# Designs tried in a protein design run: peptides against a protein of PDB entry 3H8D. Part 8

Target 1, 122 residues: chain A of PDB entry 3H8D
Amino acid sequence: DMKRQQRFFRIPFIRPADQYKDPQNKKKGWWYAHFDGPWIARQMELHPDKPPILLVAGKDDMEMCELNLEETGLTRKRGAEILPRQFEEIWERCGGIQYLQSAIESRQARPTYATAMLQNLL

## One batch from the design tools (peptide; made by RFdiffusion4, then SolubleMPNN)

Design b1_p8_6_s4 (from b1_p8_6, 4 letters changed)
Fold by OpenDDE base, seed 3:
Structure b1_p8_6_s4 (fold): chain B 122 residues (1-122), chain C 122 residues (1-122), chain A 8 residues (1-8)
Amino acid sequence: as target 1 above (122 residues)
Amino acid sequence: as target 1 above (122 residues)
Amino acid sequence: SRWEYVLS
């Protein structure tokens, strides 16, 4: 449904080994989420010392955020919401188009705004 | 190598979306790790509101702890280390035997103490 | 990991 609002968020995360270190010694990763209406469509995790993790609805549900948008509280967290392009730019650089394409071809992806847009792109 | 020490750990975790909520509003999961010597062999995540996640070396490396045992600091964290059976009991209940078996059969699993023990069990 | 682990 094209009436669903597309909203994007980014927040940092840290590793257990670093959680008690001084702030300057904590290597932060970045957690990205694309919500298609109330439900997550894509998730992306940037790690400081390993490849990014890309996750798409349908294929990776168990590894993705299980909370609906309101439950996350992300809409109420200052600085968490980002512009669509701020998500898409990173998604593209991380190979997200190919990842989602492959998930569609394997019939693992749940149809979302992202899958629809990909079909417009390809 | 059977000379490698098998060590097991358990710590609670919270979701990135909850990290800025009040402590009482953070739903805690439980993170389990089996280290075969310095490297993780199995990882298990118990979530309060979805099925457990099981991860095995070789198949799920990108989703597992990338730090060696010493880097994690887990050996120095009081209450983090658990007995082997405390891990295995949960692993069994979560379907870990079948999960690792399937990873071996698909040639995705890296040989570890866990894969060796499974071959003794089956 | 993508989770924030809470150690005692």
Scores: peptide ipSAE 0.151, ipTM 0.730, DockQ to the pose 0.294; fails the geometry check
Fold by OpenDDE base, seed 5:
Structure b1_p8_6_s4 (fold): chain B 122 residues (1-122), chain C 122 residues (1-122), chain A 8 residues (1-8)
Amino acid sequence: as target 1 above (122 residues)
Amino acid sequence: as target 1 above (122 residues)
Amino acid sequence: SRWEYVLS
C-alpha cells in the first residue's frame, strides 16, 4: 500500500565485542532502518572495518529487526529519525538497488514500498 | 590444526531498538562465540522473541565477528568465557549440527575445528 | 547483519 507512512531511522551501534572496552576503542557503526508502515522493509548497517550490510524484507527476515515500529521506540528517540533521502543516499551508495533487485528477481523479496519504488526506477 | 586452542564465550546483548527503553523493557539475548585459535569458527545468538541464529565460518563471515579473539577483549571480560560444553549443548539444541553439516556439504564452510569434529561425529 | 549491537 502506497499510503503507508514511510519512516527512516539511524542510530549508532557498537559491536558486542567492543561493549566493555574504553570509549576510544569502541568502533562506531551505524544502523539504518526503513519502515514501511509498522514493519521494516530495509535494514542497513555501516561498519568501520567491514563492508556494509544490506538487508531486505522477505529475504533477510531472520537478520532484521523483528519489532514493529512502535515497539522499537525509535519514534520517541530524539535524533533517531532521518529524512528519506538520508537513508536512500546511503542505500544507493552501498549497492542497495542491485541488492533489492536481485532479491526481487530471485523471488525472495517481500513486496514493500521499497520494491514498488524500485520497479518504477527500473 | 587440532592443536589450536578452542575457546568459547557468551555475553548478553540487547537489540538496538531496545537500547533506549527502561531496563525492564530491554529484552536480553545471548551472544555466543567459538574461537578456533584466534579466529571465530561459530557464532550463535539466542533471542527472546525469534528463532536462534547460527553462523559458521566461511558461510556467514559477513554476519560474524570480524575481530580476532585478542581484539575482542573477551578473554579479559570476567564471566564471558564459558566451558566448551556450555556452548555445544546450546549449539546442538539449536540445530547447529545440521546447520554446519549443510554448510560443509554445500562447500560453504571454512574448515575449522568445528568442521573437523563434526566429521568425526558423523 | 544477524549481529546485535548496542549504542556506542
Scores: peptide ipSAE 0.186, ipTM 0.733, DockQ to the pose 0.115; fails the geometry check
Fold by OpenDDE base, seed 1:
Structure b1_p8_6_s4 (fold): chain B 122 residues (1-122), chain C 122 residues (1-122), chain A 8 residues (1-8)
Amino acid sequence: as target 1 above (122 residues)
Amino acid sequence: as target 1 above (122 residues)
Amino acid sequence: SRWEYVLS
C-alpha cells in the first residue's frame, strides 16, 4: 500500500556506444529511480545529447529495472540515494507529471505511490 | 536507399543496477544493432533475466541509439561487427519478424532496409 | 532496458 517506504536513487552511466571509448570521450548520463517499497515506480534517464527518458510502472515495465530494490544493491551504494525532492525536481522539469497523467488516462500505468500522489495534485 | 551498406554489431553490456557490483555479480547482456547506412534500423538487447528488447526505427527512436554509425565508433572496435545472419538469427528467435510487421501495420515503423526485406518475405 | 549501462 501507500505506506510502503519511498526511496529514490541516482547513479551515473555511460551509453553502450561509449563503452569502449576513452574516458574523455564518454559522455555521462544519469539514471534515476523511484522505488515504491521493493519495486520501481518511476525511472528516468538523463542523456547528454538527447531528450530525457521517462518511464512509469505498468506502461514501461520492459524498459525499466526488473530487479527489486534489494537485488539492485542501490541501498548499499554510497552516494546513490537521494532525497525525494531531488528526484521530483528533475521529474517535473522533464514533464513527468504530464507523462504519468497520460499513462493513467490510457490505463497503462500501474497504481503506485506516484499515481496516488498525482491524484492529489490534480 | 536500399543500396546503403548494411552493417551489424554486437557488444556486451551490464545493466545499471549491476554497475557497482563485483565482476562476478555482473550479469552480461548483449546489445545488437543493425545499421542501414549511417543510421540504425533495428536494435535488440538480450538480458539475462528478462525478455529480449526489440526496437525498430521510427517506432522506438527515443529508446534506440541516437548516434550515427561513425559516432558510435563500432566500426573501429575489434570484435564488434558481426555477420548479417548472426543478427538475423537472434532477431528471428526473439520474434523480430512479427514485431517489425506490427510496427509496419501500425504505421510506426520508418522505412528501412529491414522493412523492405520483410515485404519480400511476406 | 532501454539502454545498456557501463560505469563512466
Scores: peptide ipSAE 0.183, ipTM 0.738, DockQ to the pose 0.112; fails the geometry check
Fold by OpenDDE base, seed 2:
Structure b1_p8_6_s4 (fold): chain B 122 residues (1-122), chain C 122 residues (1-122), chain A 8 residues (1-8)
Amino acid sequence: as target 1 above (122 residues)
Amino acid sequence: as target 1 above (122 residues)
Amino acid sequence: SRWEYVLS
């Protein structure tokens, strides 16, 4: 239901090649998640050296976080939670609207808060 | 060319959600890579709580390692390199043959050592 | 690299 709490998170990650580099030489990626209630609806990954990865529920389940929100511990990680607009701004910049739209049109998307909001936008 | 050196690697990873958990509570994933010369040809990810992710060059470039082999530092990481069969055994078990075949048939796969070997198999 | 790779 659309009454589910929408919560957004962002955490950094590093690539294998940089694991043992000095902190100053570690290029950070950024992992974004939109949880529609307990389950992930959208995932977004910003990498320093390649295009962003956009993922939506239903279509990209294998590549997305398989844990429910509580299992992630993200709600307990200081600084991990972000505001909706902080997610959406990046999502939009990365072409997320079109990506989700395409997933809906191809019947790959699972209905979520995100798909509903897109319906309202279009 | 098929004369390119085929090198295979495996390294453990943890998911972002587990980054700050105690080591005993961090479930390890396993990241596999097949490099056909300097560039990745196949990637495989074993996760504790979801199906394996299979990725092939051309089709899944955005989701795969963007670094060339030397940039990864994998050749310099003790214990990272594995034998071809150590990769192939897992690849086969995960349905990699069918995955690559499908990518070839849909014209999504970039020609690699892996695609050539598959041609020999079929 | 969508994960934090921790090589032991």
Scores: peptide ipSAE 0.161, ipTM 0.743, DockQ to the pose 0.123; fails the geometry check

Design b1_p8_7_s2 (from b1_p8_7 with E4D)
Fold by OpenDDE base, seed 3:
Structure b1_p8_7_s2 (fold): chain B 122 residues (1-122), chain C 122 residues (1-122), chain A 8 residues (1-8)
Amino acid sequence: as target 1 above (122 residues)
Amino acid sequence: as target 1 above (122 residues)
Amino acid sequence: KLWDRLLS
């Protein structure tokens, strides 16, 4: 349903191996999420030392946030919510359009707002 | 340090997308972990409908359990702890030896009991 | 799982 609210979030993370290191040894990554209503539609991870990870609902569920939006607490986390374009700009740079397209073509993608918008674009 | 206790665990999981489905629609996966002392060394995921996922410390930290062994509660979870061979048998079947070897050769693997044992084997 | 713990 296209009436669902689209919300986007970004939070920093530190790799598990770096959790207890000195700050200078903690490399910061960025976790991005697109929620289509209560459920995650796309997830993206930026790493300081490896390629971005792109994940789409249906295909990559096991690697994606399992919590519904309310359970995440993201809506209440200061500075976490971002504008749609702040997500999409990074998504595009990371090759997300092609990634999602491939997931659709392989019939792995769960229909989401993201898949619908891609159909409008391509 | 080879004096660290090696402990192995297995727990079932349900995919996030299946969490709220009827039991018949919940496909069960299996999550395996090898802890080298307090820290995870290897992780493995068996899925009912896709290839196994193999993860090794250093290379795949972002995808692996971030908790130390005590924090996981696995040591107190009934039926979670398994014998070393119960892990290794599956690891071998999934191509884990080759996967870890590749991680060592690419200099991505963090030294663990697993890397040390592989050096003894190969 | 990992991300779930980070977010929860």
Scores: peptide ipSAE 0.166, ipTM 0.601, DockQ to the pose 0.221
Fold by OpenDDE base, seed 2:
Structure b1_p8_7_s2 (fold): chain B 122 residues (1-122), chain C 122 residues (1-122), chain A 8 residues (1-8)
Amino acid sequence: as target 1 above (122 residues)
Amino acid sequence: as target 1 above (122 residues)
Amino acid sequence: KLWDRLLS
C-alpha cells in the first residue's frame, strides 16, 4: 500500500581499521535508509575513500538491511531519523535516480514507494 | 592484546524479499561474528541460495560490522552469543582457514586473535 | 549482517 509511511534514516559509521586512530583519521562514512512502511526500499552508503553504494529493494536485498523498521531500532535512535529531502538530495547526487531506473528497467526492482515516485517523475 | 576476551555471536536473517512469504519460503540465513575484545575479527554469512561469505578484519573492513561489540547490542540479545567451537566448526566448513591464511599471506589481514591462532596452527 | 547491527 502506497499509503505506508515513508521514513528516512541516517547513521554514521567508521571503518574498523580507523577505530583506534586519531579523530582526524577516523574517516566517517554515512549509512542511509529509506523505509517504505516497515520494509526498506532504498539503502545508500557514503564512503570516504570509495564510490557511494546504492541499493534498491528487490535487486539488492542480499546486501540491504534485512530487518523491518521496528527491528532496526532506528525509530528509537536519537538523531537517526532525517527528512525525506535529506535522503533524496544525497540519493540524487549519487545517481540514485538512474540506478533505480535501471533496476526497474531490468525488472529487478520490486515495487516500492520509490519505484512508484520515479515512474511518476519520468 | 591477545588477552582480550574472544566472543562469538550468531543471528538469523531473512532476505527482505522473503519477509512477506509463507514460513517455508522465508529462507533463513545466518550471520556470524567473532569479536576479539571490542572489535570484530571475523564475520561469516550463511546463505540459503549463494555461497557463504567469509570476511576477515583488515581485508574486508568495508564489508564487515563497523560497530564495536558494545555498540552492536549483541551482548544484550538473548540467544545471540555462541560458543567458540560453534563458530569455528562453521568457519572451517566454509573454508575459513584457507581464507584467513590467504589474507595473511597477501598482507591484508590485520593482526587479531584469529590470525595469531592460525599462525600457531600452521 | 553489518547493517543489522548498525540498527540494533
Scores: peptide ipSAE 0.184, ipTM 0.598, DockQ to the pose 0.556; fails the geometry check
Fold by OpenDDE base, seed 4:
Structure b1_p8_7_s2 (fold): chain B 122 residues (1-122), chain C 122 residues (1-122), chain A 8 residues (1-8)
Amino acid sequence: as target 1 above (122 residues)
Amino acid sequence: as target 1 above (122 residues)
Amino acid sequence: KLWDRLLS
């Protein structure tokens, strides 16, 4: 059911190579997730030195978070949850709409809230 | 210092595509990690339908756990910690020795307990 | 798992 709660999260990550560096030399990346109810619908990664990575359910399952929302502990991680627009803004800028659209067209995308929203947008 | 505590962990994962399937239809993969003190030295992934993935510090940092050991919560996850041999057995079977050796030879590997052990082995 | 760690 598309009436599931949509929740969005963002977590910083430090490259292992930078872990031993001084804090200012630790280039921080960002991990984003959109959960459609208990399951991830979209994932996005911002990296300091490579292009953003976009992932959508169905197509990119092997590269995405495999845990359900509760298993992730994200809901209990202070500062992890973000507003929908905080995710969508980055998603759009990274070409996420086109990425998801292509995944739908290729029949690789699993139906999610995100795919439904895209259908509304078009 | 190579006298850091070496700790090993294993966690199952379910492919997102299988999350909605009945339990018996959820093909489980396995995520393995070797922590050299607070930082990951090696990571390994067993998948139900693709080859094992081997990752070593330095070379594969962008694909490896970016959190320090305490940040992962692995030490607090019941059943996650495994014996060294439980990791090494799989690592060896997956060609991990050769993988790490090549990473060292290419100067891509960061020095860790694992690289030191390999030097002892050769 | 990487995500577990990111999420922990």
Scores: peptide ipSAE 0.180, ipTM 0.604, DockQ to the pose 0.424; fails the geometry check
Fold by OpenDDE base, seed 1:
Structure b1_p8_7_s2 (fold): chain B 122 residues (1-122), chain C 122 residues (1-122), chain A 8 residues (1-8)
Amino acid sequence: as target 1 above (122 residues)
Amino acid sequence: as target 1 above (122 residues)
Amino acid sequence: KLWDRLLS
């Protein structure tokens, strides 16, 4: 059968504290997701006023999107899908390589496309 | 969105050592799978001449079906799909409850419908 | 969860 599609998405969000402020005072965050076929493999959140949040499947399931890709509607949201490098560049800058590596070494990570690619890199 | 379907399947297999024997000398094994939506949550194998093999997602990924449900073609294989109880009865008899429980306690199990149901039971 | 608000 065909290999699972690797698809990446990004959507903006506004912090709860800013949601009712004037537009000029709403600080945007960015929500990122990497889907390995129907299920999320990695998630990260860029916040305007705190460190980025990095999440990997297996380790962080309780904090990650529980919906499959079709359930999210992301594939139907204009402008949501991004190129792999648009995800990876941010992931790398946020320390994602080290984070995922640690999750693998601690046997917390679920095997995904992301774990396999990291194994290839190292 | 809708909750993920829990679907169960069973197919027979013949041991490699028996595959070229006369039909009367081929001992059947049984391959079982529990799919939580598109991905496998539990797998077990009944063998004629050795203990059953129990596998749970997260812990045993390398030994489990890597294909999503659609890729397996199981949904299109006549007679493959079984009732939940037809899986669970065998799972229980094989010590699956204890096996899954241990995988949860050791933080090796990936959260699935199966882990959630066990939490409800205990 | 934050993504609930974003996705649902």
Scores: peptide ipSAE 0.154, ipTM 0.340, DockQ to the pose 0.704

Design b1_p8_7_s3 (from b1_p8_7 with L2I E4D)
Fold by OpenDDE base, seed 5:
Structure b1_p8_7_s3 (fold): chain B 122 residues (1-122), chain C 122 residues (1-122), chain A 8 residues (1-8)
Amino acid sequence: as target 1 above (122 residues)
Amino acid sequence: as target 1 above (122 residues)
Amino acid sequence: KIWDRLLS
């Protein structure tokens, strides 16, 4: 049995309100995803002028990407795939460790690679 | 216990004979490394005008990077770190699967993440 | 959400 592939992606987005403004007035956000095999384990969103959004599988399914990895087309989008540390550095900065820990403690988190690694850390 | 981090790196090199030639006459090679935690598991070298070199821990230690990951400074070199697939695609093209398999069968390979994954595949 | 227009 091969271990599930952990893959990470980042794509920019423009706020809907800025979509039709001049380029200089389009504040860029960032959408991040961690896929544990075919299914998303973590998602987060960096915004230019509001707090980051952190999402974990099980707790936040209704707010997260509903597609499997192949369905997203992320693997075919140039520049979308990022290194694990490029995800984890931002995740840590945004309080992701505490967020996932709280989701585990409240029994809201679905078991994923992310939950397993956190449980190994604590 | 946290799983060992699998990290991959690629850096260009110029052949010694081309070192002092004009830029247009400096044929570029590529040095690749796979680190299983602190220690190298696989190394390969792409050359502009000779066959690729494949190296696996245990069998080829004398020809491979002797430094632990921190000693190399690779983690601090901008653009050096690459995605796993960026390494594996070239490894596969160069016959790396067969090379590692043969090293396992001849009892020359040191057990690494790479040997474990191959054993899971076969 | 914003990701819908990015991924679907």
Scores: peptide ipSAE 0.126, ipTM 0.498, DockQ to the pose 0.757
Fold by OpenDDE base, seed 1:
Order: C-alpha cells, then sequence, then structure tokens
Structure b1_p8_7_s3 (fold): chain B 122 residues (1-122), chain C 122 residues (1-122), chain A 8 residues (1-8)
C-alpha cells in the first residue's frame, strides 16, 4: 500500500485573555501540527509572550490534538496547510530536534514518521 | 465529530514451519487485532504450541501491525471482522488485562480506547 | 485546550 502522507498545518489562535479585546490588542499565536497519515505526530504552539510549546506523540498525547486529520477539518480550511519546511524550520528553531530525541531516549515517544526521520539524521 | 469506531478482526495463520506440510499437519494459529479508529490498539496471537503473544500500542509498536485499518484490507476480507466480545474473551483468558495494566503503569502504553476502558474497569 | 476553539 501507499506510504502515509506527511501533511503539515498551521492556524492562528488568540489567547483566551485577549479574545474579547480590541483587534489591535489581540496578540496572535500560531498552532502547528504534523500529521503522519491520519494521526498527529508533532504539535507546536508559538506564543507571543512565553516560550514555544513542543509536543510529540506518545509522550504528550494528553496535550495534543485527539482528532484524526479528517475530524479536524484542517484539510478543508483554506490556507491551513503548509509545506514541510515551513514546519521544520520552526521546529528546529524551537529546539524540536532535542525535544524529540529526548522523548525517544526516554522511551516516551511513539514511533512516527518524525522519530524515523530523526533516527536517519543522527 | 463522531467517536472512533472500535473494530475487531481475526484471521488464521499457519506457522512458517508448517506452511509446506500436508493440510492435516498444518497447525493453525489465530491473529487478532483491535483497531481504535484507523490504528491498531491491541494485537494478540494464539499459537498451537506456545503461549499467546499479547501486544499493546505504544509498548509493542515494532511487533504490531504498522498498517492503518484501510491498508490492511481486513474490512474487505469476508469473515475477518468479529464482535468485541469475541476479542475480549480471548484477551481476558490470555492475561491481557494484567498485560495492559502493566504497560500503563510503566508508562509504555499509548493512550487508546483500550487503556481508557481499563481505567474504567479498575 | 486552545485548539478546541479552532478544530471541529
Amino acid sequence: as target 1 above (122 residues)
Amino acid sequence: as target 1 above (122 residues)
Amino acid sequence: KIWDRLLS
């Protein structure tokens, strides 16, 4: 059968504290997701006023999107899908390589496309 | 969105050592799978001459089916799909409850429908 | 979760 598609998405979000402020006072964050076939493999969140949040499947399941890709509607949201490098560039800058590596070494990570690619890199 | 379907399957297999023997000398094993939506949550194998093999997602990924449900073709294989209880009865008899429980306690199990149901039971 | 507002 065909290999699972690797698909990446990004959507903006507004912090709960800012949701009812004037538009000019709403600080925008960015929500990123990497889907390995139907399930999320990595998630990250860029915040305007705190460190980025990095999440990997297996380790951080309780904090990650629980919906499969189709359930999210992301594939039908115009402008949501991004190129792999658009995800990876941010992931790398945020320390994602080390984060995932540590999750693998601690045996917390679920095997995904992301874990396999990291193994290739190292 | 709709909750993920819990679907169960069983197919027979013949041991490699028996595959070229006369039909009467081929000892049949049984391969079982529990799919939580598109991905496998539990797998077990009944063997004619050795203890059953129990596998749970997260812990035993390297030994489990790596294909999503659609890729397996199980949904299109007549007679493969079984009732939940047909899986659970065997799972329980094989010590699956303890096996999954231990995987949860050791933080090796990936959260699945199966882990959630066990939490409800205990 | 923050993404609850953005996803189905």
Scores: peptide ipSAE 0.132, ipTM 0.327, DockQ to the pose 0.641
Fold by OpenDDE base, seed 2:
Structure b1_p8_7_s3 (fold): chain B 122 residues (1-122), chain C 122 residues (1-122), chain A 8 residues (1-8)
Amino acid sequence: as target 1 above (122 residues)
Amino acid sequence: as target 1 above (122 residues)
Amino acid sequence: KIWDRLLS
């Protein structure tokens, strides 16, 4: 149901190899999640020294967060939740529209709020 | 320091696509971690419908758990901790010895308890 | 999964 609440989250991560380094050398990555109701619709990872990773439900389930929204604890993590545009801005910059489009065309993306919105856009 | 405590953990995961399915159709994956002291040394993922994923520190840091052991909460999760052989048995079955060896030879593996033990074995 | 631990 497209009446599901759309919620977006972001959390930082630091590479294990950088954990013991000085702050300036702890290159942060960023993990993003779009939840369409209780289930993840899109995931995105920004890395300091490799291309962004874009993942969409259906296609990339085995590489995406397997926890439902409540199980993640994201809703209880201070500062984790972000606005839709804060996610979409990065998603667009990383080529997320094209990635999702390709997943839809290949029939790999499962229907989500994200797929529905893209189909409205195109 | 090789006097660091070696601890091993396993947790199940279910693919997001299977979360709503009947129990028999929720194909479990398994996530394994070897911590060499506070830091992960090896990670291993068993999947129901793709090859196992083997990861070793240094080489695969950006794909491995970035949390230190205490941050993971694994030590506090009932049933998560496993015995060394319970990890190694699966590791060996998945070709972990060869994977780690290759990572060492390519100078991509950082020194850990795992690399040290392999160097003793070979 | 790695991200499970990030989120827990």
Scores: peptide ipSAE 0.161, ipTM 0.606, DockQ to the pose 0.346; fails the geometry check
Fold by OpenDDE base, seed 4:
Structure b1_p8_7_s3 (fold): chain B 122 residues (1-122), chain C 122 residues (1-122), chain A 8 residues (1-8)
Amino acid sequence: as target 1 above (122 residues)
Amino acid sequence: as target 1 above (122 residues)
Amino acid sequence: KIWDRLLS
């Protein structure tokens, strides 16, 4: 069986409210995504002025990227792809393990590579 | 954006209990799958001696094929692929529309092409 | 969604 490629991406974002402000007034956030093969497994958003947002497949689908990896064009966006650890470090610091764990326990999480890895970790 | 290919498959299965019986005593079931791009969206099982089983992504993940389409090898299995209508006819007759609708209403269904189509239908 | 502008 073919193993799904786990790929991670990070891109900056500007809040809609700041879109038309001068550059210095555009507070940059960061959008992170973990794709388990073609489908997103985890999403994370860092914000300059509010807590990070963690999202996991199944539970948070309505708030997550609905595009498959190819549709996003992320693989073709220079500098977007990051190393697994570059995602995981932030994920862990943001409480992602606990967040995903709770989603699994509540039966809200869709099975993904991320859920499987959590099982390995615990 | 690239549109995900909707592909449908059907293969016969033999119940584990009948695996080692003589051919005439092997009651054949039918396994159906709808793949929304690489990931399964719906699964359906016809059985000779019990009601059909309907499964939808998100809700029934633990009972559904966990392999992506490429991992299954279904695309390379001669005679496995079927036309969309060949799946949908059975799905409809088995009450699949209502099943999926209920899964959506209960927030158990993962968004897929199937859930989107249901929204179009209603 | 916020990422629509980023990914489209």
Scores: peptide ipSAE 0.130, ipTM 0.327, DockQ to the pose 0.759

